Peptides against a protein of PDB entry 3NZW. Designs and how they scored, part 153

Target 1, 212 residues: chain A of PDB entry 3NZW
Amino acid sequence: TTTLAFRFQGGIIVAVDSRATAGNWVASQTVKKVIEINPFLLGTMAGGAADCQFWETWLGSQCRLHELREKERISVAAASKILSNLVYQYKGAGLSMGTMICGYTRKEGPTIYYVDSDGTRLKGDIFCVGSGQTFAYGVLDSNYKWDLSVEDALYLGKRSILAAAHRDAYSGGSVNLYHVTEDGWIYHGNHDVGELFWKVKEEEGSFNNVIG
Target 2, 222 residues: chain B of PDB entry 3NZW
Amino acid sequence: QFNPYGDNGGTILGIAGEDFAVLAGDTRNITDYSINSRYEPKVFDCGDNIVMSANGFAADGDALVKRFKNSVKWYHFDHNDKKLSINSAARNIQHLLYGKRFFPYYVHTIIAGLDEDGKGAVYSFDPVGSYEREQCRAGGAAASLIMPFLDNQVNFKNQYEPGTNGKVKKPLKYLSVEEVIKLVRDSFTSATERHIQVGDGLEILIVTKDGVRKEFYELKRD

## One batch from the design tools (peptide; made by RFdiffusion4, then SolubleMPNN)

Design b2_p21_3_s2 (from b2_p21_3, 10 letters changed)
Fold by OpenDDE base, seed 3:
Structure b2_p21_3_s2 (fold): chain B 212 residues (1-212), chain C 222 residues (1-222), chain A 21 residues (1-21)
Amino acid sequence: as target 1 above (212 residues)
Amino acid sequence: as target 2 above (222 residues)
Amino acid sequence: QLPVAPSTLPWSLGTTGVRTL
């Protein structure tokens, strides 16, 4: 898996691959590694598929309960804290989760929290999570600027996942791309890695180690 | 060391069509190299136009299917005989599987039916309850032999339009029930030739708006 | 791929294995 999220002047970009594996077996190329918790809040999945899918879905229910009780949307801080508290209770039980909770509230603005099954909870502007994270960071860190246009930011997110999909055997399938603003998240499509690779190679003149 | 799990072999296959879905399984049940039964059905009609199979350790599979059938029954009691939708069934099965997260059911689960729009639906599960809706899925002993074939023949992977120099992919289209049945039969006959844990009989459950139909075909009995 | 959660499931049944992201 490779997932990433970063803040910039235009909000948040979230980009993820779609491969699931069971050892050396490619279990799926079409897994949805982003959960849409509400129109303003996303969760990303890395690690055990069932652990992430089950508990982030549960988190969605907790977030909805908060909205019903408090008559306002849950903060990104509170949502991430609920998940963090839960996984911390299971510490040592063998959960495997590397998640990002990304969203926008009027109080917080665009916000990203990293939460993992070790009990780590971090607020930050840039995270890459998964086996391909270092490959994604290589591209992302080299090109990231706060002042990126929305178009450039979307491309950078997509391009960083593509780099990871190319080098990480456990990442691939397609890139799912999201843009989060004050008006909520916008889905920017599913991009097949096979087609995307050749397109990017041609347009950028990159990936010159691969002869087409 | 205590090993609570067995492996009863077999293979299952689900394919979703436009207005139907198919879930098929062989009828061989084995332990190691011994055939326990040449006709032990592993694909079940669970009511509400949902068919289910949990392939792997048969004891766990049977337990899971029984629990799900019971869940369907209680769903009717609690919700005034409301039909359980296939997506809700998938969520329920996730909870059944994940409820044993620390002592999992040793099974690969597939369900098939129609979604709320009347479109064919197939959902596949890992042993601990991750699930995905797909157009096709193979599970069990010969899944590694069949799944790549399904990628090619159902989803037209690596197929291109002739004369386009690989620039135009073969367009996706739904398969007819007759085409799907042919693919299922070819899949299982081929798997039977190459895998000792697959054979004897093929049972196919076809889900349409009119209900569940069963078809049976003989496989090699070697 | 993050570390797979400890499982009592045999690894040899890869197609019946736990999915990892």
Scores: peptide ipSAE 0.382, ipTM 0.811, DockQ to the pose 0.075; fails the geometry check
Fold by OpenDDE base, seed 1:
Structure b2_p21_3_s2 (fold): chain B 212 residues (1-212), chain C 222 residues (1-222), chain A 21 residues (1-21)
Amino acid sequence: as target 1 above (212 residues)
Amino acid sequence: as target 2 above (222 residues)
Amino acid sequence: QLPVAPSTLPWSLGTTGVRTL
């Protein structure tokens, strides 16, 4: 898996691959690694597929309950804290989760929290999570600027996942791309890695380690 | 060290069509190299136009299916005989599986039915309850032999339009029920030739708006 | 994929393995 999220002047970009594996077996190329908790809040998935799907779905229910009780959307801080508290209660039980909770509230603005099954909870501007994270960071860190245009930011997110999909055997399939703004998240499509690779190679003159 | 799990072999396969879905399984039940039964059905009609199979350790599979059937029953009691939708069934099965997260059911689960729009639906689960809706999925012993074939023949992976120099993919289209049945039969006959845990019989459950139909075909018994 | 804690599930069962992202 390779997931990433970063803040920039235009909000948040979230990009993820879609491969699931069971050892050396490619279990799926079409997994949704982003859960849409509400129109303003996203969760990303890395690690155990069931652990992530189950608990992030549960998190969605908790977020909805908060909205009903408090008549206000839950903060990204609070949502991430709920998840963090939960996984901490299961510490040592063998949960495997590397998650990012990304969203917008009027109070916080665009916000990203990293939460993992070890109980780590971090607020930050840039995170890459998964077996391909180092490959994604290589591209992302080299090109990241706060002042990126929305178009450039979307491309950078997509391009970083593509790089990871190329180098990480456990990442691939397609890139799912999201842009989070004050108006909520916008889905920017599913991009097949095979097609995207050749397109990017041609347009950039990159990936010269592969002969077409 | 004591292993609480057995492996009863077998293979299952789900394919979704436009307005139908199929879930198929062989009828061989085996332990190691000993055939326990040549006809032990592992694909079940669970009511509400939902068919289910949990393939792997048969004891766990049977337990899971029974629990789900019971869940359907209670759903009717609690919700005034409301039909359980396939997506809700999938969520319920996730909870059944994940409820045993720390002592999992050793099974690969597939369900098939129609979604609320009347479109064919197949959901597949890992042992601990991750799930995905797909057009096709193979599970069990010969899944590694069949799944790549399904990728090619159902999802048209690695197929291109002739004369396009590999630049235009073969377009996705739904398969007819007849085409799907042919693919299922070819998959299982091929798997039977190459895997000792697959054979004897093939049972196919076809889900349409009119209900569940069952077909049976002989497989090699050697 | 992230490291997965040891499971009671035999990984040798090929396609019946736990899915990892």
Scores: peptide ipSAE 0.380, ipTM 0.795, DockQ to the pose 0.074; fails the geometry check
Fold by OpenDDE base, seed 5:
Structure b2_p21_3_s2 (fold): chain B 212 residues (1-212), chain C 222 residues (1-222), chain A 21 residues (1-21)
Amino acid sequence: as target 1 above (212 residues)
Amino acid sequence: as target 2 above (222 residues)
Amino acid sequence: QLPVAPSTLPWSLGTTGVRTL
């Protein structure tokens, strides 16, 4: 898996691959590693597929209950804290989760929290999570600027996942791309890595380690 | 280390069509190299036009299917005989599986049915309850032999339009029930030839708007 | 992939494994 999220002047970019594995077996190339918790809140998945899918779905229910009780959307801080508290209760039980909770509230603005099964909860502007995270960071950190245009930011997110998909055997399939703004998240499509790779190689003159 | 699990072999396969879905399984039950039964069905009609199979350790599979059938029963009690939708069934099965997250059911679960729009649906689960809706999935002993074939023949992976120099992919399209049955039969006959835990019989459950139909075919009995 | 706890499941069922992301 490779997931990333970063804040910039235009909000948040979230990009993820879609490969699931069971050891050396490619279990799926079409996994949705972003859960759409609500129109303003996303969760990303890395680690155990069931752990992430189950608990982030549960988180969605808790977020909805918050809205019903409090008559306002849950904050990104509170949503991430609920998840963090939950996984911390299971500390040592063998949960495997590396998640980013990304969203917008009027109070917080665009916000990203990293939450993992070790109980770590971090607020930040840039995170890459998964076996391909270092590959994604290599591209993302080299090109990241706060003042990126929305177009450039979307491309950078997509391009960073592509780099990870290229180098990490456990990442691939497609890139799912999101842009989070004050008006909520916008889905920017599913980009097959096979097609995307050749397109990017041609347009950039990159990936010269591959002949074709 | 104590291993509480057995492996009863077998293979299952689900394929979704436009207005139907198929879930198939061989009828061989084995332990190690010993055939326990040549006819032990592992694909079940669970009611509400949902078919289910949980392949791997048969004791766990049977337990899971029984629990799901019971869940369907209670759903009817609680919701005035409302039909359980396939997506709700998938969510329910996730909870059944994840409820044993720390002592999992040692099974690969597949369900098939129709979604609320009448389209064929196949959902596959790992032992701890991650699930995905897919057009096709193989599970069990020979899944590694069959799944690549399904990638090619159902999802048309690595197929291109002739004369396009590999630039135009073969378009995705639904398969007819006859085409799907052919693929299922070819999959299982091929798997039987190459895997000792697959054989004896093939039972296919076909889900349509009219209900569940069963077909049976002989496989090699070696 | 994040490190997954050692599976108590038999590794012989290669396709009947826990899915990791």
Scores: peptide ipSAE 0.388, ipTM 0.804, DockQ to the pose 0.073; fails the geometry check
Fold by OpenDDE base, seed 4:
Structure b2_p21_3_s2 (fold): chain B 212 residues (1-212), chain C 222 residues (1-222), chain A 21 residues (1-21)
Amino acid sequence: as target 1 above (212 residues)
Amino acid sequence: as target 2 above (222 residues)
Amino acid sequence: QLPVAPSTLPWSLGTTGVRTL
């Protein structure tokens, strides 16, 4: 898996691959690694598929309960804290989760929290999570600027996942791309890595290590 | 070291069409190199136009299917005989599987039916309850032999329009029930030739708006 | 730390294995 999220002047970009594996077996190329918790809040998935799907879906329910009880949307801080508290209770039980909780509230603005099954909870502006994270960071860090346009930021997110999909055997399939703003998240499509690779190679003159 | 799990072999296969879905399984049940049964059905009609199979360790599979059938029954009791939708069934099965997260059901689960729009639906599960809706999925012993074939023949992977120099993919389209049945039969006959845990018989459950139909075909009895 | 899917089964059935993202 390769997932990333970063803050910039235009909000948050979230980009993820779609491959699931079972050892050397490609279990799926079409996994949705982003949970849409509510119109303003996203969760990303890396690690055990069932652990992530189950508990992030549960998190969605808790966020909805918060909204019903408090008559306002849950904060990104509180949502991420609920998840971190839960996984911390299971510490040592063998859960495998690397998650990012990304969203917008009027109180916080655009916000990203990293939460993993070790009980780590980090607030930050840039995270790459998964087996391909280092490949994604290589591209992302080299091109990241706060002042990126929305178009450039979307492309950078997509391009970073593509780089990881190219080098990480456990990442691939497609890129799912999101833009989070004050008006909520916007889905920017599913981009097949096979088609995207050749397009990017031609347009950029990149990936010259591949003959074709 | 004690192993609480067995492996009863077999293979299952789901394919979704436009207005139908198919879930098929062989009828061979084995332990190690011994055939326990040449006809042990592993694909079940669970009611509400949902068919289910949990392939791997048969004891776990049977337990899971029984629990799900019971869940359907209680759903009717609690919700005034409301039909359980396939997406709700998938969520329920996730909870059944994940409820044993630390001592999993040793099975690959597939369900098939129609979604709320009347379109064919196939959901597949790992042993601990991750799930995905797909157009096709193979599970069990010969899944590694069949799944790449389904990628090519259902999802048209690596197929291109002639004369386009590989620039235009073959367009996705739904397959007819007849075409799907042909693919299922070819998949299982081929798998039977190359995998000792697959054979004897093929049972196919076809889900349409009119209900569940069952077909049976002989496989090699080697 | 990179998340790795837990091996809760005594042996792997390959395609019947736990899915890792």
Scores: peptide ipSAE 0.382, ipTM 0.808, DockQ to the pose 0.065; fails the geometry check

Design b2_p21_3_s3 (from b2_p21_3, 9 letters changed)
Fold by OpenDDE base, seed 3:
Structure b2_p21_3_s3 (fold): chain B 212 residues (1-212), chain C 222 residues (1-222), chain A 21 residues (1-21)
Amino acid sequence: as target 1 above (212 residues)
Amino acid sequence: as target 2 above (222 residues)
Amino acid sequence: QLPVAPSTLPWSLGTTGVRYL
């Protein structure tokens, strides 16, 4: 898996691959690694598929309950804290989760939290999570600027996942791309890695390690 | 060391059509190299136009299917005989599987039916309850032999329009029930030739708006 | 994929394995 999220002047970009594996077996190329918790809040998945899918779905229910009780959308800080507290209770039980909670509230603005099954909870501007995270960071860190245009930021997110899909055997399939603004998240499509690779190679003159 | 799991072999296959879905399984049940049964059905009609199979360790599979059938029953009691939708069934099965997260059911689960729009639906599960809706899925002993074939013949992977120099992919389209049945039969006959844990008989459950139909075909018995 | 605790499930069934992201 490779997932990433970063803040910039235009909000948040979230990009993820779609491959699931069982050892050397490619179990799926079409997994949805982003949960749409509400129109303003996203969760990303890396690690055990069932652990992430089950508990982030549960998190969605908790967020909805908060809205019903408090008559206000839950904060990104609070949502991430709920998940963090939950996984911390299971510490040592063998859960495998690397998650990002990304969203927008009026009081917080665009916000990203990293939460993992070790109990780590971090607020930050840039995170890459998964087996391909180092490959994604290589591209992302080299090209990231706060002042990126929305178009350039979307491309950078997509391009960073593509780099990871190219080098990490456990990442691939397609890129799912999101842009989070004050008006909520916008889905920017599913981009097949096979087609995307050749397009990017041709347009950039990159990936020259591949002949063909 | 304590080993609570067995392997009873077999293979299952689900394919979704436009207004139907198919879930098929061989009828061979084995332990190691011994055939326990040449006709032990592993695909079940669970009611509400949902068919289910949990392939791997048969004891766990049977337990899971029984629990799900009971869940359907209680759903009717609690919700005025409302039909359980396929997506709700999938969520329920996730909870059944994940409820044993730390002593899992050793099975690959597939369900098939129609979604709320009347479109064919197939859901596949791992042993601990991750699930995905797909157009097709093979599970069990010969899944590694069949799944690549389905990628090519259902999802048209690596197929291109003639005369386009590989630039235009073959367009996706739904298969007819007759085409799906042909693919299922070819899949299982081929798998039987190359895998000792697959054979004897093929049972196919076809789900349409009119209900569940069953078909049976002989497979090689060696 | 991320590190996980050792599985109680036999690895030999290949396609019946737990899915990782």
Scores: peptide ipSAE 0.449, ipTM 0.826, DockQ to the pose 0.072; fails the geometry check
Fold by OpenDDE base, seed 5:
Structure b2_p21_3_s3 (fold): chain B 212 residues (1-212), chain C 222 residues (1-222), chain A 21 residues (1-21)
Amino acid sequence: as target 1 above (212 residues)
Amino acid sequence: as target 2 above (222 residues)
Amino acid sequence: QLPVAPSTLPWSLGTTGVRYL
């Protein structure tokens, strides 16, 4: 898996691959690694598929309950803390989760929290999570600026996942791309890596280690 | 080292059509290299137009199917005989599987039915309850032999329109029930030739708006 | 993929195994 999220002047970009594996077996190329918790809140998945899918769905339920009880959308801080507290209770039990909780509230603005099954909870502007994270960071860090246009930011997110899909055997399939703004998240499509690779190679003159 | 799990072999396969879905399984049950039964069905009609199979360790599979059938029963009791939708069934099965996250059911689970729009639906699960809706899925011993074939013949992977220099993929389209049955039969006959844990018989459950229909075909008995 | 926790499961039954992202 390779997932990433970063803040910039235009909000948050979230990009993820779609491959699942069982050892050397490619179990799926079409996994949804983003949960849409509400119109303003996203969760990303890396690690055990069941652990992430189950508990992030559970988190969604907790967020909805918060809204019903408090008559206000849950904060990104609180949502991430709920998940963090849960996984901490299971510490040592063998959960495998690397998650990002990304969203917008009036109080917080655009916000990203990293939460993993070790109990780590971090607020930050840039995270890459998964077996391909270092490959994604290589592209993302070298091109990131706060002042990126929305178009450039979307491309950078997509391009970073593509780099990871190219080098990480456990990442691939497609890129799912999101833009989070004050008006909520916007889905920017599913981009097949097989097609995207050749397009990017041609347009950028990149990936010259591959002859096309 | 104590191992509480067995391996009863077998293979299962689900394919979704436009207005139908198919879930098929061989009827061989084995332990090690010994055939326990040449006809032990592993694909079940669970009611509400949902068919289910949990392939791997048969004891766990049977337990899971029984629990799900019971869940369907109680769903009717609690919700005035409301039909359980296939997506709700999938969520329920996730909870059944994940409820044993730290002592899992040693099975690959597939369910098939129709979604709320009447479209064919197949859901596949890992042992601990991750699930995905797919057009097709093979599970069990010979899944690695069959799944690539399904990628090619159901999802038309690596197929391009002639004369386009590989620039235009073969368009996706639904398969007819007859075409799906052909693919299922070819899959299992091929798998039987190459895997000792697959054979004897093939049972196919076809789900349509009219209900569940069963078909049976002989496989090699070697 | 994140590091895989020790499994209580035996070796996978063909493709029957826990899925990782």
Scores: peptide ipSAE 0.450, ipTM 0.826, DockQ to the pose 0.067; fails the geometry check
Fold by OpenDDE base, seed 4:
Structure b2_p21_3_s3 (fold): chain B 212 residues (1-212), chain C 222 residues (1-222), chain A 21 residues (1-21)
Amino acid sequence: as target 1 above (212 residues)
Amino acid sequence: as target 2 above (222 residues)
Amino acid sequence: QLPVAPSTLPWSLGTTGVRYL
């Protein structure tokens, strides 16, 4: 898996691959690694598919309950804390989760929290999570600027996942791309890595290690 | 050390069509190199136009299917005989599987039916309850032999329009029930030739708006 | 960086194994 999220002047970009594996077996190329918790809040998935899918869905229920009880949307801080508290209770039980909770509230603005099954909870501006995270960071860190346009930011997110998909055997399939703004998240499509690779190679003159 | 799990072999396969879905399984049940049964059905009609198979360790599979059938029963009791939708069934099965997260059911689960729009639906599960809706999925012993074939023949992977120099993919289209049955039969006959845990018989459950029908075909009895 | 998750099932095959993202 390779997931990433970063804050910039235009909000948050979230980009993820779609491969699931079971050892050397490619279990799926079409996994949805982003949960849409509500129109303003996203969760990303890395690690055990069932652990992430089950508990982030559970998180969605908790967030909805918060909204019903408090008559306002849950904060990104509170949502991430609920998940963090849950996984901390299971510490040592063998859960495998690397998650990002990304969203926008009027109170917080655009916000990203990293939460993992070790009990770590971090607020930050840039995270790459998964087996391909270092490959994604290589591209993302080299090109990241706060002042990126929305278009450039979307491309950078997509391009970073593509780099990871190319080098990490456990990442691939497609890139799912999101832009989170004050008006909520916007889905920016599913981009097949096979097609995207050749397009990017041609347009950028990149990936010259591949001879075709 | 004691191994609580067995492996009863077999293979299952689900394919969703436009207004139908199929779930097929061989009828061979084995332990190691011994054939326990040449006809032990592993694909079940669970009611509400949902068919289910949990392939791997048969004891776990039977337990899971039984629990799900019971879940359907209680859903009717609790919700005024409301039909359980396939997506709700999938969520329920996730909870059944994940409820044993730390001592999992050793099974690959597939369900098939129609979604609320009347479109064919196939859901596949890992042993601990991750699930995904897909157009096709193979599970069990010969899944590694069949799944790539399904990628090619259902989802048209690596197929291109003639004369386009590989630039235009073959367009996706739904397969007819007859085409799907042909693919299922070819998949299982081929798998039977190369895998010792697959054979004897093929049972196919076809789900349409009119209900569930069954077809049976002989496989190699080697 | 998350390691590749091992199967939680003893002697599990990839096709019946736990899915990792």
Scores: peptide ipSAE 0.449, ipTM 0.824, DockQ to the pose 0.068; fails the geometry check
Fold by OpenDDE base, seed 1:
Structure b2_p21_3_s3 (fold): chain B 212 residues (1-212), chain C 222 residues (1-222), chain A 21 residues (1-21)
Amino acid sequence: as target 1 above (212 residues)
Amino acid sequence: as target 2 above (222 residues)
Amino acid sequence: QLPVAPSTLPWSLGTTGVRYL
């Protein structure tokens, strides 16, 4: 898996691959690694598919309950804390989760929290999570700046996942791309790596290690 | 050291069509190299136009299917005989599986039916309850032999329009029930040739708006 | 894929194993 999220002047970009594996077996190339918790809040998935899918869905329910009780959308901080507290209760039980909770509230602005099954909870501007994270960081860190346009930011997110998909055997399939603003998240499509790779190679003149 | 799990082999296969879905399974039940039964069905009609198979350790599979059938029963009691939708069934099965997250059912689960729009639906589960809706999925012993074939023949992976220099993919289209059955039969006959845990018989459950139909075909018995 | 915690599931089912992202 390779997931990433970063803050910039235009909000948050979230990009993820779609491969699931069982050992050396490619279990799926079409997994949805982003849960749409509510129109303003996203969760990303890395690690055990069932652990992430089950508990992030549960998180969605908790967030909805918060909204009903408090008559206000849950903060990103609180949502991430709920998940963090939950996984911490299972510490040592063998849960495998590397998640990012990404959202926009008026109180917080654009916010990203990293939460993993070790109990780590971190707020930050840039996270890459998964086996391909270092490959994604290589591209992302080299090109990131706060003042990116929305278009450039979307491309950078997509391009970073593509790099990871290229080098990480456990990442691939497609890139799912999101832009999160104060008005909520916007889905920017599913981009098949098989097609995207050649497009990017042609347009950038990159990936010269591969002969077309 | 005690191993609580067995492996009863077999293979299952689901394919969703436009207005139908199929779930097929061989009828061989084995332990190691010993054939326990040449006809032990592992694909079940669970009611509400949902068919289910949980392939792997048969004891766990049977337990899971029984629990799900019971869940359907109680759903009717609690909701005035409302039909359980396939997506709700999938969510329910996730909870059944994940409820045993720390002592999992040793099975690969596939269900098939129609979604609320009347389109064919196939859902696949790992042992602990991750699930995905797909157009096709193979599970069990010969899944590794069949799944790539399905990628190619159902989803037309790596197929391109002639004369386009690989630039135009073969367009996706739904297969007819006849085409799907043909693919299923070819898949299982091929798998039977190459895997000792697959064979004897093939049972196919076809789900349409008119209900569940069963078809049976002989496989090699060696 | 994140580091895999020990699984109680036998590795023997291969393709029917636990899915990781």
Scores: peptide ipSAE 0.443, ipTM 0.822, DockQ to the pose 0.073; fails the geometry check

